# Peptides against a protein of PDB entry 3OIQ: the designs that were tried, part 36

Target 1, 212 residues: chain A of PDB entry 3OIQ
Amino acid sequence: KNRIFVSSSKDFEGYPSKAIVPVQFVALLTSIHLTETKCLLGFSNFERRGDQSQEDQYLIKLKFKDRGSERLARITISLLCQYFDIELPDLDSDSGASPTVILRDIHLERLCFSSCKALYVSKHGNYTLFLEDIKPLDLVSVISTISTKSTNSSKHSSSELISECDLNNSLVDIFNNLIEMNRDEKNRFKFVKLIHYDIELKKFVQDQQKVL

## One batch from the design tools (peptide; made by RFdiffusion4, then SolubleMPNN)

Design b1_p12_8_s2 (from b1_p12_8, 4 letters changed)
Fold by OpenDDE base, seed 4:
Structure b1_p12_8_s2 (fold): chain B 212 residues (1-212), chain A 12 residues (1-12)
Amino acid sequence: as target 1 above (212 residues)
Amino acid sequence: GPKFDDSLEEPE
C-alpha cells in the first residue's frame, strides 16, 4: 500500500470509519507519556483549531504488550530524548520498576522536529496511530531545507518517500504557526525561551516574519 | 470528527 503524506490531522476526518492506512507526517514533538502499561508520543504542527489545545494533534501509540515491545519503546524514547537533549530519568533502573515519564509542552523549551511513519487504524469511527518509524530532524537541517527551497527532487521513485514539496510545505507551515504563536501575547510559546535559541534561529525567524 | 482511541490495538 502506498504511504499517504498527512499535512494536517484534519485529514483523518475524511478517512473510513474502519481502515488501516499507512501514513507519514512531519511535526514537532510535544509530549511523551511512558508508564508501566503504555507509551504515547504527542506531536503537533500547531495548526489553528479554534480554542482547542495545539498540543498533541497527533497522538502516536507505541506497541507495549510484551517485554520485547516494551524494551523497543523505551529504547525509542531514550534515543529521541538523547537526540533532542531532553533529560530523562534512567529507564534501565535495576529496581525492576519501569520509571514513569510524563513530559508535556516540550516545544516550549525545544523544537523537536520529527518525521513519523505510522499506521492509521480506525474502528467504529475512532482511530489510533501506531508508530512504524521515526526520524528526528536537526533544526539546522530544517532551517537549511526551508531556506534553500531545495526542490532537489531526488527522484527516489520509491513509493515510500515523502514528496520533498510536501515535507518543505509542512516545515514552513510549522514555522509560520510558531511565528504566530510567538506574536500572540497569550501564547506561552516564545522563541527566545527555547534552550537552543541561537543567532541562526533568530535570523531565520526574523527573515520568515517579513514574509508573513 | 474521529477521536483518538487508546483502546485500539495494533493489527497483526
Scores: peptide ipSAE 0.703, ipTM 0.967, DockQ to the pose 0.578
Fold by OpenDDE base, seed 5:
Structure b1_p12_8_s2 (fold): chain B 212 residues (1-212), chain A 12 residues (1-12)
Amino acid sequence: as target 1 above (212 residues)
Amino acid sequence: GPKFDDSLEEPE
């Protein structure tokens, strides 16, 4: 089955009440919820959806039903946090209690762009997204991709190609949404409050603001 | 619209 690129979590409104659909999207990591019994990742593209919170538009469940899947989930979280320089409490505490990690509003401190592959599973009109794959995206690479309009159609085989256009459009949309949030005095998001706010990001935001 | 349901299990 072909993987569907999802540009908005509203796309799920058109999905069958009973379905299994492989999907892919790009979004910012907004939350991590790791407990002894479950692991959830929250993502958002910060699309305006009325007065609702813009975080966790995509909730993704990691399989967490056996020792193997739990280990994989913990490793996934560790690797993501390492990649994005997110400080985790020492998961290796010799105290036999699995550490609980609850992080929210990650986007207020770090822009954690992620390309996610997930399985959309619906039953009785409700759904869950199950993580199949996650690729963290480097912010410098994201900025360069948007700036260069890279039509680098590397002839990789047609079947797994997220349209580079779909990815780029989603990345642009995310930045545009962040710029709008940054302009809103009521919004907590500010680029200057990002831990990794540098001259390159500043310049990119300034240049992108001239187009909006 | 469809809501997130944490009770759903991943199909085998």
Scores: peptide ipSAE 0.703, ipTM 0.968, DockQ to the pose 0.595
Fold by OpenDDE base, seed 1:
Structure b1_p12_8_s2 (fold): chain B 212 residues (1-212), chain A 12 residues (1-12)
Amino acid sequence: as target 1 above (212 residues)
Amino acid sequence: GPKFDDSLEEPE
């Protein structure tokens, strides 16, 4: 089955009430929920949805049903947090209790761009996303990708390749949404409050604000 | 629209 690129979580409104669909999207990591019984990751592109929370527009489950899958989930969370410089409690505590990790509003301190592959599974009009693959994206690389509009429309029509255009458009949309949030005095998101706010990000945001 | 359901299991 061909993997579908998802630009909005609203795309799921058109999906069958009972389906299994491989999907891919790019979004910011917003939450981590790791307990003894489950592991969830929240992502958002911060598309405006009226008065609804802009967080956790994409909720993804990691398989967490046996010791092997639990270990894989914990390793995945550890690696993601290491990549994004997110502080976790020591998961290796000699106390046989698995540490509980509940992080929210990650985007207020760090922009954690992630490319996710997931399995969309629906039953009776409800759905879950199951993680198949995750690639963290470096912010400098994201900025460079947006800034260098590859005018090379190389028509590589391979049915499995996400169009570089779809990826770039999604990244641009996320930044535009963040710029709108930053301009809103009621919104808690501010670029200057990001721990990694530097001259490069500042310049990029200033340049993007001129075209909006 | 469709809602997230935490009770769903991954198909084998």
Scores: peptide ipSAE 0.703, ipTM 0.968, DockQ to the pose 0.595
Fold by OpenDDE base, seed 3:
Structure b1_p12_8_s2 (fold): chain B 212 residues (1-212), chain A 12 residues (1-12)
Amino acid sequence: as target 1 above (212 residues)
Amino acid sequence: GPKFDDSLEEPE
């Protein structure tokens, strides 16, 4: 089956009540939920959805049913957090008790752009997303990609089904949504509050604000 | 619309 690029979590409203659909999207990591029984990642593109919280528009479940899958989930979380400079407690502690990690509103401190491949699974009109693959994206690379509008397909292996156009459009949409949030005095998101806020990001935001 | 259901298991 061909993988479907998802630009909005509203796309799932048109999906069958019973289906298995491979999907792909780009979004910001917003939450991490690791307990003794489950592992969930939250993502958002911050598309306006009325007065509802804009975080966790995409909830992704990691397999967490046995010691092997639990270990894989912990390794995945550790690698993501290392990439994004997110501080975690030691997940491999000899004490037999798996540490609980609950992080929310990650986007308020760090822009963690991620390209996700997931399996959309629906039953009786409800759904879940199972993580198949995740690629963290460097913010500098994201800014450069948007700024150059580079249509050069030459960097993707023939196996990546994402249209470079779809990826770029989604990245632009995310930044536009963040700019709107930054302008809203009621919104908690502010670019200047990001831990990694630098001159490059400042300049990029200022330039994008002139076009919007 | 469809809601997220974390009780669903991954297909084999």
Scores: peptide ipSAE 0.703, ipTM 0.968, DockQ to the pose 0.598

Design b1_p12_8_s3 (from b1_p12_8, 4 letters changed)
Fold by OpenDDE base, seed 4:
Order: structure tokens, then C-alpha cells, then sequence
Structure b1_p12_8_s3 (fold): chain B 212 residues (1-212), chain A 12 residues (1-12)
């Protein structure tokens, strides 16, 4: 089956009440929920949804039913947090007690762009997303990709690749949404409060603000 | 619209 690029979580409103659909999207990591019994990742593109929270527009479940899947989930979380410089408690504690990690509003401190592949599974009109693959994206590369309008169609004809156009459009949309949030005095998101706020990001935001 | 359901399991 061809993997479907998802630009909005609203796309799921058109999906069948019983389906299995491979999907992919790009979004910001907003939350991590790791307990003894489950692992969830929250993502958002911060599209406007009226008065609804912009956090966790995409909730992704990691398989967490046996020691093997639990280990894989913990490794995934550790690698993501290492990449984004998110401090976590040691998840490999010898004490046999799996540490609980509950992080929310990650985007207030760090822009954690991620390309996700997931399996959309619906039953009786409800759904879940199961993580299949995740690729963290560095902010410099994201900024460069948007700035260069790189339509370099890497003609990798594989049915599994994200359309470069779809990816770029989604990245632009995310930044535009963040700019709107930054302008809103009621919104907690501010670019200047990001731990990694630098001259490059500042310049990019200033330039992008002129287009909106 | 459809709601996220944490009770769903991944089909094998």
C-alpha cells in the first residue's frame, strides 16, 4: 500500500471507521508519555483549531506489550531526547523500576521537528497511530530547506518517500503557525524563550514574518 | 470526528 502524506490531522475525519492506512507527516514533538504500561508521543503542526489545545494533534502509540517492545520504545525515546538535547532520567536503571517520563509543551523550549511514519488503525470510528519510523530533523536543515525552496526532486521513485513539495509546505505551515502564536500575547510560545534561539533562527523568523 | 483511542492494539 502506498503511504499517504498527511498535512493535517483533520485528514483523519475522512478516513474509514475501520481501516489500516500507512501514513506519514512532519510535525513538532510536543509531548512524551512513558509509563510502565504505555508509551505515547505527541506531535503538532499547530494548525488553528478554534479553542482547542494545539498540543498533541498527532498522538502516536509505541508498541509496549512485552520486554522487547518496551526496550525498543525506551531506546526510541532516549535517542530522540539525545538528539533534541532533552534531559531524561536514566531509562536503563538497574533497579527494575522503569522510570516514568511525562513531558508536555516541549515546543515551548525546543523546536523538535520530526518526520514520522505511522500506521493509522481505526475501529468503530475511533483510531490510533502506531509508530513505524521516526526521523528527527535538525532546525538548521529545516530552515535551509524552507529558504532554498529546494525543489530538488530527488527522483527516488520509491512509494515510501515524502513528496518534497508536501514536506516543504508542511514545514512552512508550521513556522507560519509558530509566528502567529508568537504574535499572540495570550500564547505561551515565544521564539526568544527557546533554549536554542540563535541569530540564524532570529533572522529566519524576521524574514518569514515579512511574508505573512 | 474520529477520536484517538488508546485501547486499540496494533494489528499483527
Amino acid sequence: as target 1 above (212 residues)
Amino acid sequence: GPKFDDSLEKPE
Scores: peptide ipSAE 0.676, ipTM 0.964, DockQ to the pose 0.577
Fold by OpenDDE base, seed 5:
Structure b1_p12_8_s3 (fold): chain B 212 residues (1-212), chain A 12 residues (1-12)
Amino acid sequence: as target 1 above (212 residues)
Amino acid sequence: GPKFDDSLEKPE
């Protein structure tokens, strides 16, 4: 089955009430919820949806049913946090209590661009997204990709190609949404408050603002 | 629209 690229979580409104659909999207990591019994990741593209919180537009569940899946979930969280320089409490504490990690509003401190593959599973009109794969994206690479309009159609085989266009469009949309949030005095998001705010990001934002 | 339901299990 072909994986569907999702540009908006509104796309799910058109999905069947009972379905299993492999999906893919790019978004910013906004929340991590790791407890003894579950692991959830929140993502957002910050698409304006009325007065609702723009956080956690995509909630993704990691399988957390057995020791193997729990370990995989914990490793996934650790690797993501390591990649994005997110400080976690020592998950390896010899104290037999599995550490609880609850992080929210990650995007206020770090832009954690992620390409996610998930399984959309719906039943009785409700759905869950199950994580299948996650690729953290380097911010420098994201900026370069948007800036170069890279038509580098490397002829990789047709079946797994996210249209480079779909990815690029989504990345542009995310940045445009962030720029709008940054301009809004009521919005807590500000580029200058990002821990990793540097000259390159500043320049990119300034250049992108001239186009919006 | 469809809502997130944490009670759903991944089909095997």
Scores: peptide ipSAE 0.676, ipTM 0.965, DockQ to the pose 0.592
Fold by OpenDDE base, seed 3:
Structure b1_p12_8_s3 (fold): chain B 212 residues (1-212), chain A 12 residues (1-12)
Amino acid sequence: as target 1 above (212 residues)
Amino acid sequence: GPKFDDSLEKPE
């Protein structure tokens, strides 16, 4: 089955009540929920959905059924957090008790762009997304990609089924949404409050604000 | 619309 690129979590409203659909999207990491019984990642593109919280538009479940799957989930979380400079407690503690990690509103401190492959599974009108693959994206690379509108990146890794156009459009949409949030005095998101806010990001935001 | 259900299991 072909993997479907998802530009909005609203796309799931049109999905069958019973289905298995491989999907792919790009979004910002917004939450991490690791307990003794489950592991969930939250993502968002911050598309306006009325007065509801814009975080966790995509909830992704990691398999967490046995010691092996738990270990894989912990490794996945550790690697993501290392990439994004998110501080975590030691997940490998010999004390037999798995540490609980609950992080929310990650986007308020760090823009953690991620390309996700997931399996959409629905039953009786409810759904879950199971993580299949995750690729963290470097912010500098994201900014460069948007700025150059480079339609010709011949990086044919034969495995990336994403149209470069779809990826770029989604990245632009995310930044536009963040700019709108930044302009809204009621919104908690502000670019200047990001830990990694630098001259490059400042310039990029200023240039994008002139076009919007 | 469809709601997220964290009780669903991954098909084998």
Scores: peptide ipSAE 0.681, ipTM 0.965, DockQ to the pose 0.592
Fold by OpenDDE base, seed 2:
Structure b1_p12_8_s3 (fold): chain B 212 residues (1-212), chain A 12 residues (1-12)
Amino acid sequence: as target 1 above (212 residues)
Amino acid sequence: GPKFDDSLEKPE
């Protein structure tokens, strides 16, 4: 079955109450929840959803049922945090108790763009997303992708790849949402508060703000 | 709408 690109977590409202659907989306990493018994990643595109929290619009569960899956989850978290320069406590502490990691509002300090593949699993009208694959996206590459009108639609309609158009549209939507948040005095998100706020990002945001 | 349910397990 073809993997479905998801532009909004609202798309799940149309999904069957009992289903297994491979999905993919692009979003910002917003939270990490790692305990001794579970691992969850939160993502958001910051789509306006009334009065609901814009955080964790996509909650993704990592398999955490055996030593092998736990190890894989911990490695995944470690690698993601290394990539995004997120400080974690030492997860490999020899002291028998695995450290609990609870990070929230990651987007307030770092824009962690991620392309996720997940398995949507629903039962009785509720669902869980299970992580299948994650690709962190470099911010410079994201900015470049949005800034360059990619005329090269290599229509590789391979059922497993995000189309360049879908990716670009999602990235643009995220930035537009962030710009709206940045303009809102009540919103805690501000581009200038990002740890990695640089001249390139500043220029891009300024240019994008003129188009909105 | 459908809600996230952390109790669901991944099908094998």
Scores: peptide ipSAE 0.682, ipTM 0.965, DockQ to the pose 0.593

## One batch from the design tools (peptide; made by RFdiffusion4, then SolubleMPNN)

Design b1_p13_1_s1 (from b1_p13_1, 5 letters changed)
Fold by OpenDDE base, seed 5:
Structure b1_p13_1_s1 (fold): chain B 212 residues (1-212), chain A 13 residues (1-13)
Amino acid sequence: as target 1 above (212 residues)
Amino acid sequence: MEFLENFESFKKP
């Protein structure tokens, strides 16, 4: 079954009211919701949606129905947080209560780029996205990928793999949206407030700002 | 088929 690349979470509005569609997208991690009964990951590309919050445009559910799926969800969260240097409360506290993790607005402190594979599952017009796979993306690698590809619009690789163009376009769109948010004085997002704001990111943002 | 039962769903606008 062909996996569909999704550039916008608005695409799901046009999706069938009863379907199972394998999808993939790239977005920033915006929230983590881990409780005793649920595991949700929020992602956003910060597309303009009028006056609606630009957070959690892709709310992804992890399977959390049995001890095995719960363990997999917790390990997934731990590995993501370790990769992005997100401080979690000790998940291994000797108190046999599974710790609750509720993180919001992660993008205000860290740009957590993630390539997600999910199942779109709809019933009666409503849908849920279920996580199938997640790949965290290194920010330096994202910056390098955007910076190098402005020159190579010429290889038709007819492989059924998600166009490397679609991924790059979505990464550019995310940065453009972040630049717009950074320019808005009312927006809480500022590049200079990122914990990992360095000379490389500063230079990249300054160079992208000249193209917009 | 328990995968679908806890349908916390986004309402399409």
Scores: peptide ipSAE 0.042, ipTM 0.698, DockQ to the pose 0.262
Fold by OpenDDE base, seed 2:
Structure b1_p13_1_s1 (fold): chain B 212 residues (1-212), chain A 13 residues (1-13)
Amino acid sequence: as target 1 above (212 residues)
Amino acid sequence: MEFLENFESFKKP
């Protein structure tokens, strides 16, 4: 089954009311919700949606039905947090209760670019996105990829015909949306408030702001 | 079929 690249979470409005569709998107990690009963990851491209929150545009469910899937979800969260240098509240609660992690607004402190593979599963007009795979993306690599107008479609022979163009366009769109949010005085997002705000990111943002 | 039991669903508008 061909995986569909999704540029907007609005695309799911047009999707079948009863289907299973493999999808892929790139977005920023915005939230982590790990409890005793569920694991959810929020992602966003920060597309303008009128009065709707720009956060959690992609709410991705991790399978959490048995001890094995719960363990896999916890490991996935741990590895993502380690990769993005996200401080988890101490998972060592001396109470034999499964650690609860609720992080929101992650994008206000860290740009956690992620390439996600998910299953769109719909029934009765409602849908859920189930995580299949997640690849964290390095910010320097993202900046380099956008900055290199490499029209070199090197056909890397993976049977997933996701155009490098679709990924690059989505990464550009995310940065453009973040630039707009940074310009908005009402928006909490500011590049200068990112923990990893460096000279490279500053220069990149300044150069992108001149093109917009 | 088991994937459907924990249906946290987005309502389509």
Scores: peptide ipSAE 0.041, ipTM 0.702, DockQ to the pose 0.268
Fold by OpenDDE base, seed 4:
Structure b1_p13_1_s1 (fold): chain B 212 residues (1-212), chain A 13 residues (1-13)
Amino acid sequence: as target 1 above (212 residues)
Amino acid sequence: MEFLENFESFKKP
């Protein structure tokens, strides 16, 4: 079954009411919800959706049903947080209590770009996205990738590869949405408030702002 | 069957 690249979480509105569809998207990590009974990751492209929260447009469920799946979920969260320099309480504490982690608004402090593979699973019109794979993306690599493709329209031919164009278009759209949020005085998001705000990101944002 | 019963499902609008 071919994996479908998803540019908007609105695409799921048109998806079958009873299906299992492998999907892939790129988005910013916005939330982590780890409890005794569930593990959820929130992601967003910050697509404008009226007055609705732009957070958690892609809410991804990790399997959390047995000790093995719970351990895998905790390891996944730990590795993501280590990669993005997100401070977590010790998830391995011998205290027998599974640590509860509830992080929200992660994008206000850190741009955590992630390429996600998920299973869209629907029944009776309702759906859940189950995580299959996650690849954190380095911000410098994201910036370089956007900057290099603004110059190279290489038509690479038809094969079942998620087009490197779809990934880059989604990354550009995310940055454009963040630039609009940064310009809005009512929006809490500001690039200068990011912990990792550096000269490279500053320059990139300034150059993208001239094209919008 | 059990995989679908613990469906924290997103409502489609």
Scores: peptide ipSAE 0.041, ipTM 0.689, DockQ to the pose 0.282
Fold by OpenDDE base, seed 3:
Structure b1_p13_1_s1 (fold): chain B 212 residues (1-212), chain A 13 residues (1-13)
Amino acid sequence: as target 1 above (212 residues)
Amino acid sequence: MEFLENFESFKKP
């Protein structure tokens, strides 16, 4: 079955009430929820949804049912947090207590761009997204990719069934949504409050603001 | 079949 690129989590409203669909999206990591019984990752593209929360638009479940799947979920979280410079408590504590990690609003401090492969699984009109794969994206590489697409149609035939165009359009949409949130006085998101706010990000945001 | 039992499910509107 071909993997479907998803530009909006609203697309799942139109999906079958009983299906298994491989999907891919790009979004910002917004939350981490690790307990003794579950592991969830929240993501968002910050699409405007009326009065609905713009956070956790993509809630992704990691398999957490046996020691092997629990270990894989913990390793996945540790590697993501190491990549994004997110401080975690030591997940390997010999104290026999499974460490609980509850992080929210990650996007207020860090832009954690992630390309996610997931299984959409639905039953009785309800759905769950199960993580298959995750690729963290470097912010400098994201900024460079958006900035350079104005000048070079280089046909690099990467054998991934997902258009490089869909990824880049979704990255632009995320930045446009963040610019709108930054302009809104009621929104908690501000670029100047990001821990990694530098001259490059500042310049990029200022240049994108002139096009919007 | 167990893969379908632990749904933290989004309700479709």
Scores: peptide ipSAE 0.042, ipTM 0.695, DockQ to the pose 0.281

Design b1_p13_1_s2 (from b1_p13_1, 6 letters changed)
Fold by OpenDDE base, seed 2:
Structure b1_p13_1_s2 (fold): chain B 212 residues (1-212), chain A 13 residues (1-13)
Amino acid sequence: as target 1 above (212 residues)
Amino acid sequence: LEFLENFESFKKS
């Protein structure tokens, strides 16, 4: 089955009430929930959805059914946090208690762009997104990709024709939404509060703000 | 159901 690129988590409202659909999206990591029994990742494109929280628009479940899947979940969280410079408690603590990690509002401190592959699994009108793969994206690379309008169709021969356009459009939409949030005095998000706010990001935001 | 309940619990925590 071809993987479907998802530009909005609203797309799932139109999905079959009983299906298994491989999907892909790009979003910002907003939350991590790791407990003894569950592992969830929250992502958002920060699409305006009325008065609803813009966080966790994509709630992704990691398999957490056995020791192997639990270990894989912990490794996944560790690697993501290492990549994004997110401080975690030591997950390898020899204390037989599985460390609990609950992080929220990650986007307020760090822009953690992630390309996610997931399985949409629906039953009785409810759905769950199960993580299949995750690729963290470097912010400098994201900025560069948006800025260069590089329609360099790297004909990478992988049968997953993720339109480079779909990825780029989603990245642009996320930044546009963040710019709108930054302009809103009621919104907690501010670019200047990001830990990694540098001259490059500042310049990029300033240039994008002139187009919006 | 359990997933949605867990999500709502996560939002309220």
Scores: peptide ipSAE 0.020, ipTM 0.651, DockQ to the pose 0.128
Fold by OpenDDE base, seed 1:
Structure b1_p13_1_s2 (fold): chain B 212 residues (1-212), chain A 13 residues (1-13)
Amino acid sequence: as target 1 above (212 residues)
Amino acid sequence: LEFLENFESFKKS
């Protein structure tokens, strides 16, 4: 079955009440929830959803059923946090208590762009997204990808790859949403408050703001 | 239910 690219978490409202659908999306990491019993990742495109929090539009579950799956989840979280320079408490504490990690509002400090593959699993009209794969995206690479007009649509018709157009459109939409949030005085998000706010990001945002 | 249960459990934590 071909993997479906998802541009909005609202797409799931139209999905079957009993299905297993492989999906993929690009979003910002907004939250990490690791406890003794569960591991969840929150992602968002920051689409406007009225007065509701724009965080955790994609709530992704990691399998956490046995010691092997728990270890894999912890390694996944550790690697993501290392890639994005997110400080975690030492997960290797010799005290047999599994460390609890609860991070929220990650996007207020760091833009953690991520390409996710997940399984949409629905039963009785409710669904869960299970993580299959995650690729962190470098911000410099994201900026370069948006800035370079996709003139090289090499028609590699491999039905398994995210269309470069779908990826680029999603990345542009995320930045546009962040620009709108940055312009809103009531919104907590500000580009200048990002820990990694540099001259390159500043210039890119200024150039995008002229088109909006 | 599992999504809602996870989401509600996530909000309360």
Scores: peptide ipSAE 0.024, ipTM 0.674, DockQ to the pose 0.126
Fold by OpenDDE base, seed 5:
Structure b1_p13_1_s2 (fold): chain B 212 residues (1-212), chain A 13 residues (1-13)
Amino acid sequence: as target 1 above (212 residues)
Amino acid sequence: LEFLENFESFKKS
């Protein structure tokens, strides 16, 4: 089955009330919810949705049914947090209680760009997104990708790959949304408050602000 | 539970 690239979580409102659809999107990691019974990842592209919180527009479930799936979920969270330099409480603490991790508003401190593959599963109009694959994206690589591809629209229409165009457009849209949030005095998001705010990101944001 | 059954059914297909 062809995987659908999703540019907005609103696309799911038009999806069948009973379906299984493989999807892919790029978004910022906004939340992690790991408990004894569930593992959820929240993502957002910060698309304007009125007065609602722009967090967790993509709520992704990890399979958490058996020891194997639980272990995979924990490893996935650990690897993501290691990649993004997110401090987790020691998951290995000798207290046989599985540590609970609840992180919110991750985007206020770190831009955690992630390419996600998921299964949209719906029944009776409700849906759930199940994680199939996740690729963390390096911020420098994201910046470089946006900066370089304004020029080469090489129409390599190879049918099967999610168009490099869709990914780039979504990355640009995310940055544009973040710039708008940064300009809003009421919004808690500020680029200068990011832990990894450096000269490169500063320059990139300044250059993007001139195009908007 | 039901969503998970659908998910498992999809992975087997």
Scores: peptide ipSAE 0.027, ipTM 0.696, DockQ to the pose 0.057
Fold by OpenDDE base, seed 3:
Structure b1_p13_1_s2 (fold): chain B 212 residues (1-212), chain A 13 residues (1-13)
Amino acid sequence: as target 1 above (212 residues)
Amino acid sequence: LEFLENFESFKKS
C-alpha cells in the first residue's frame, strides 16, 4: 500500500470509519506517556484549531501487550530522549516497579522534530495511530533544510516515500506556527525559553519573521 | 482491543 503524507491531523476527520492506512507526518514531540499498561507519544504541528489545545494533535500508540513489545517501547523512548537530550529516570530499575514516565509540553523547552511513520486504524468512526517508525531530526539540519532552497539535492535514492517538498513544507509550516505562538502574549511558547536557544536559531527566527 | 486486532491483521497481510 502507498504511504500517505499527512500535513494536518485534521486530514483524519475525512478518513474512512473502517480502514487501515499507512501514513507519514513530520511534527514536534510534545508528550511522552509510559505507564505499566500503555505507551503513548504526543506530537503537534501547532496548526490553529480555534479553542482546542494545539498539543498532542497526533497521539501515537506503541504496542504494549507483552514483555517483548514493552521492551521495544522502552528502548524507543530511551533512544528518543537520548537523541533530544531529554532527562529520563532509569528505565531498567531492578525494583520490580515498572518506571512511569509522564512528560508534557516538551516543545516549551526543546524543539524535538520527528518524522513519523504510523498506521491509521479506524473502526466505528474512532481511530488509533500505531507507531511503525520514527526518525528524530536534528534542529541544525532542519534550519539548514528550510534556509537552503532545495537546489542541488543529489539523487539520494532514499526509499523514503516522502517528497523533499512535503517535508520542507511541513517544517516551514511548523516554524510559522511557532512564530505566531511566540508573537501571542497569551501563548506559553517563547523561543527565548528553549534550553537550546542559540545565535543560529535566533537569526533564523528573525529572518523568518521578516517574511511573515 | 479491536484496534490491536486490526493492526495485527495488517502486519500478517
Scores: peptide ipSAE 0.027, ipTM 0.696, DockQ to the pose 0.056

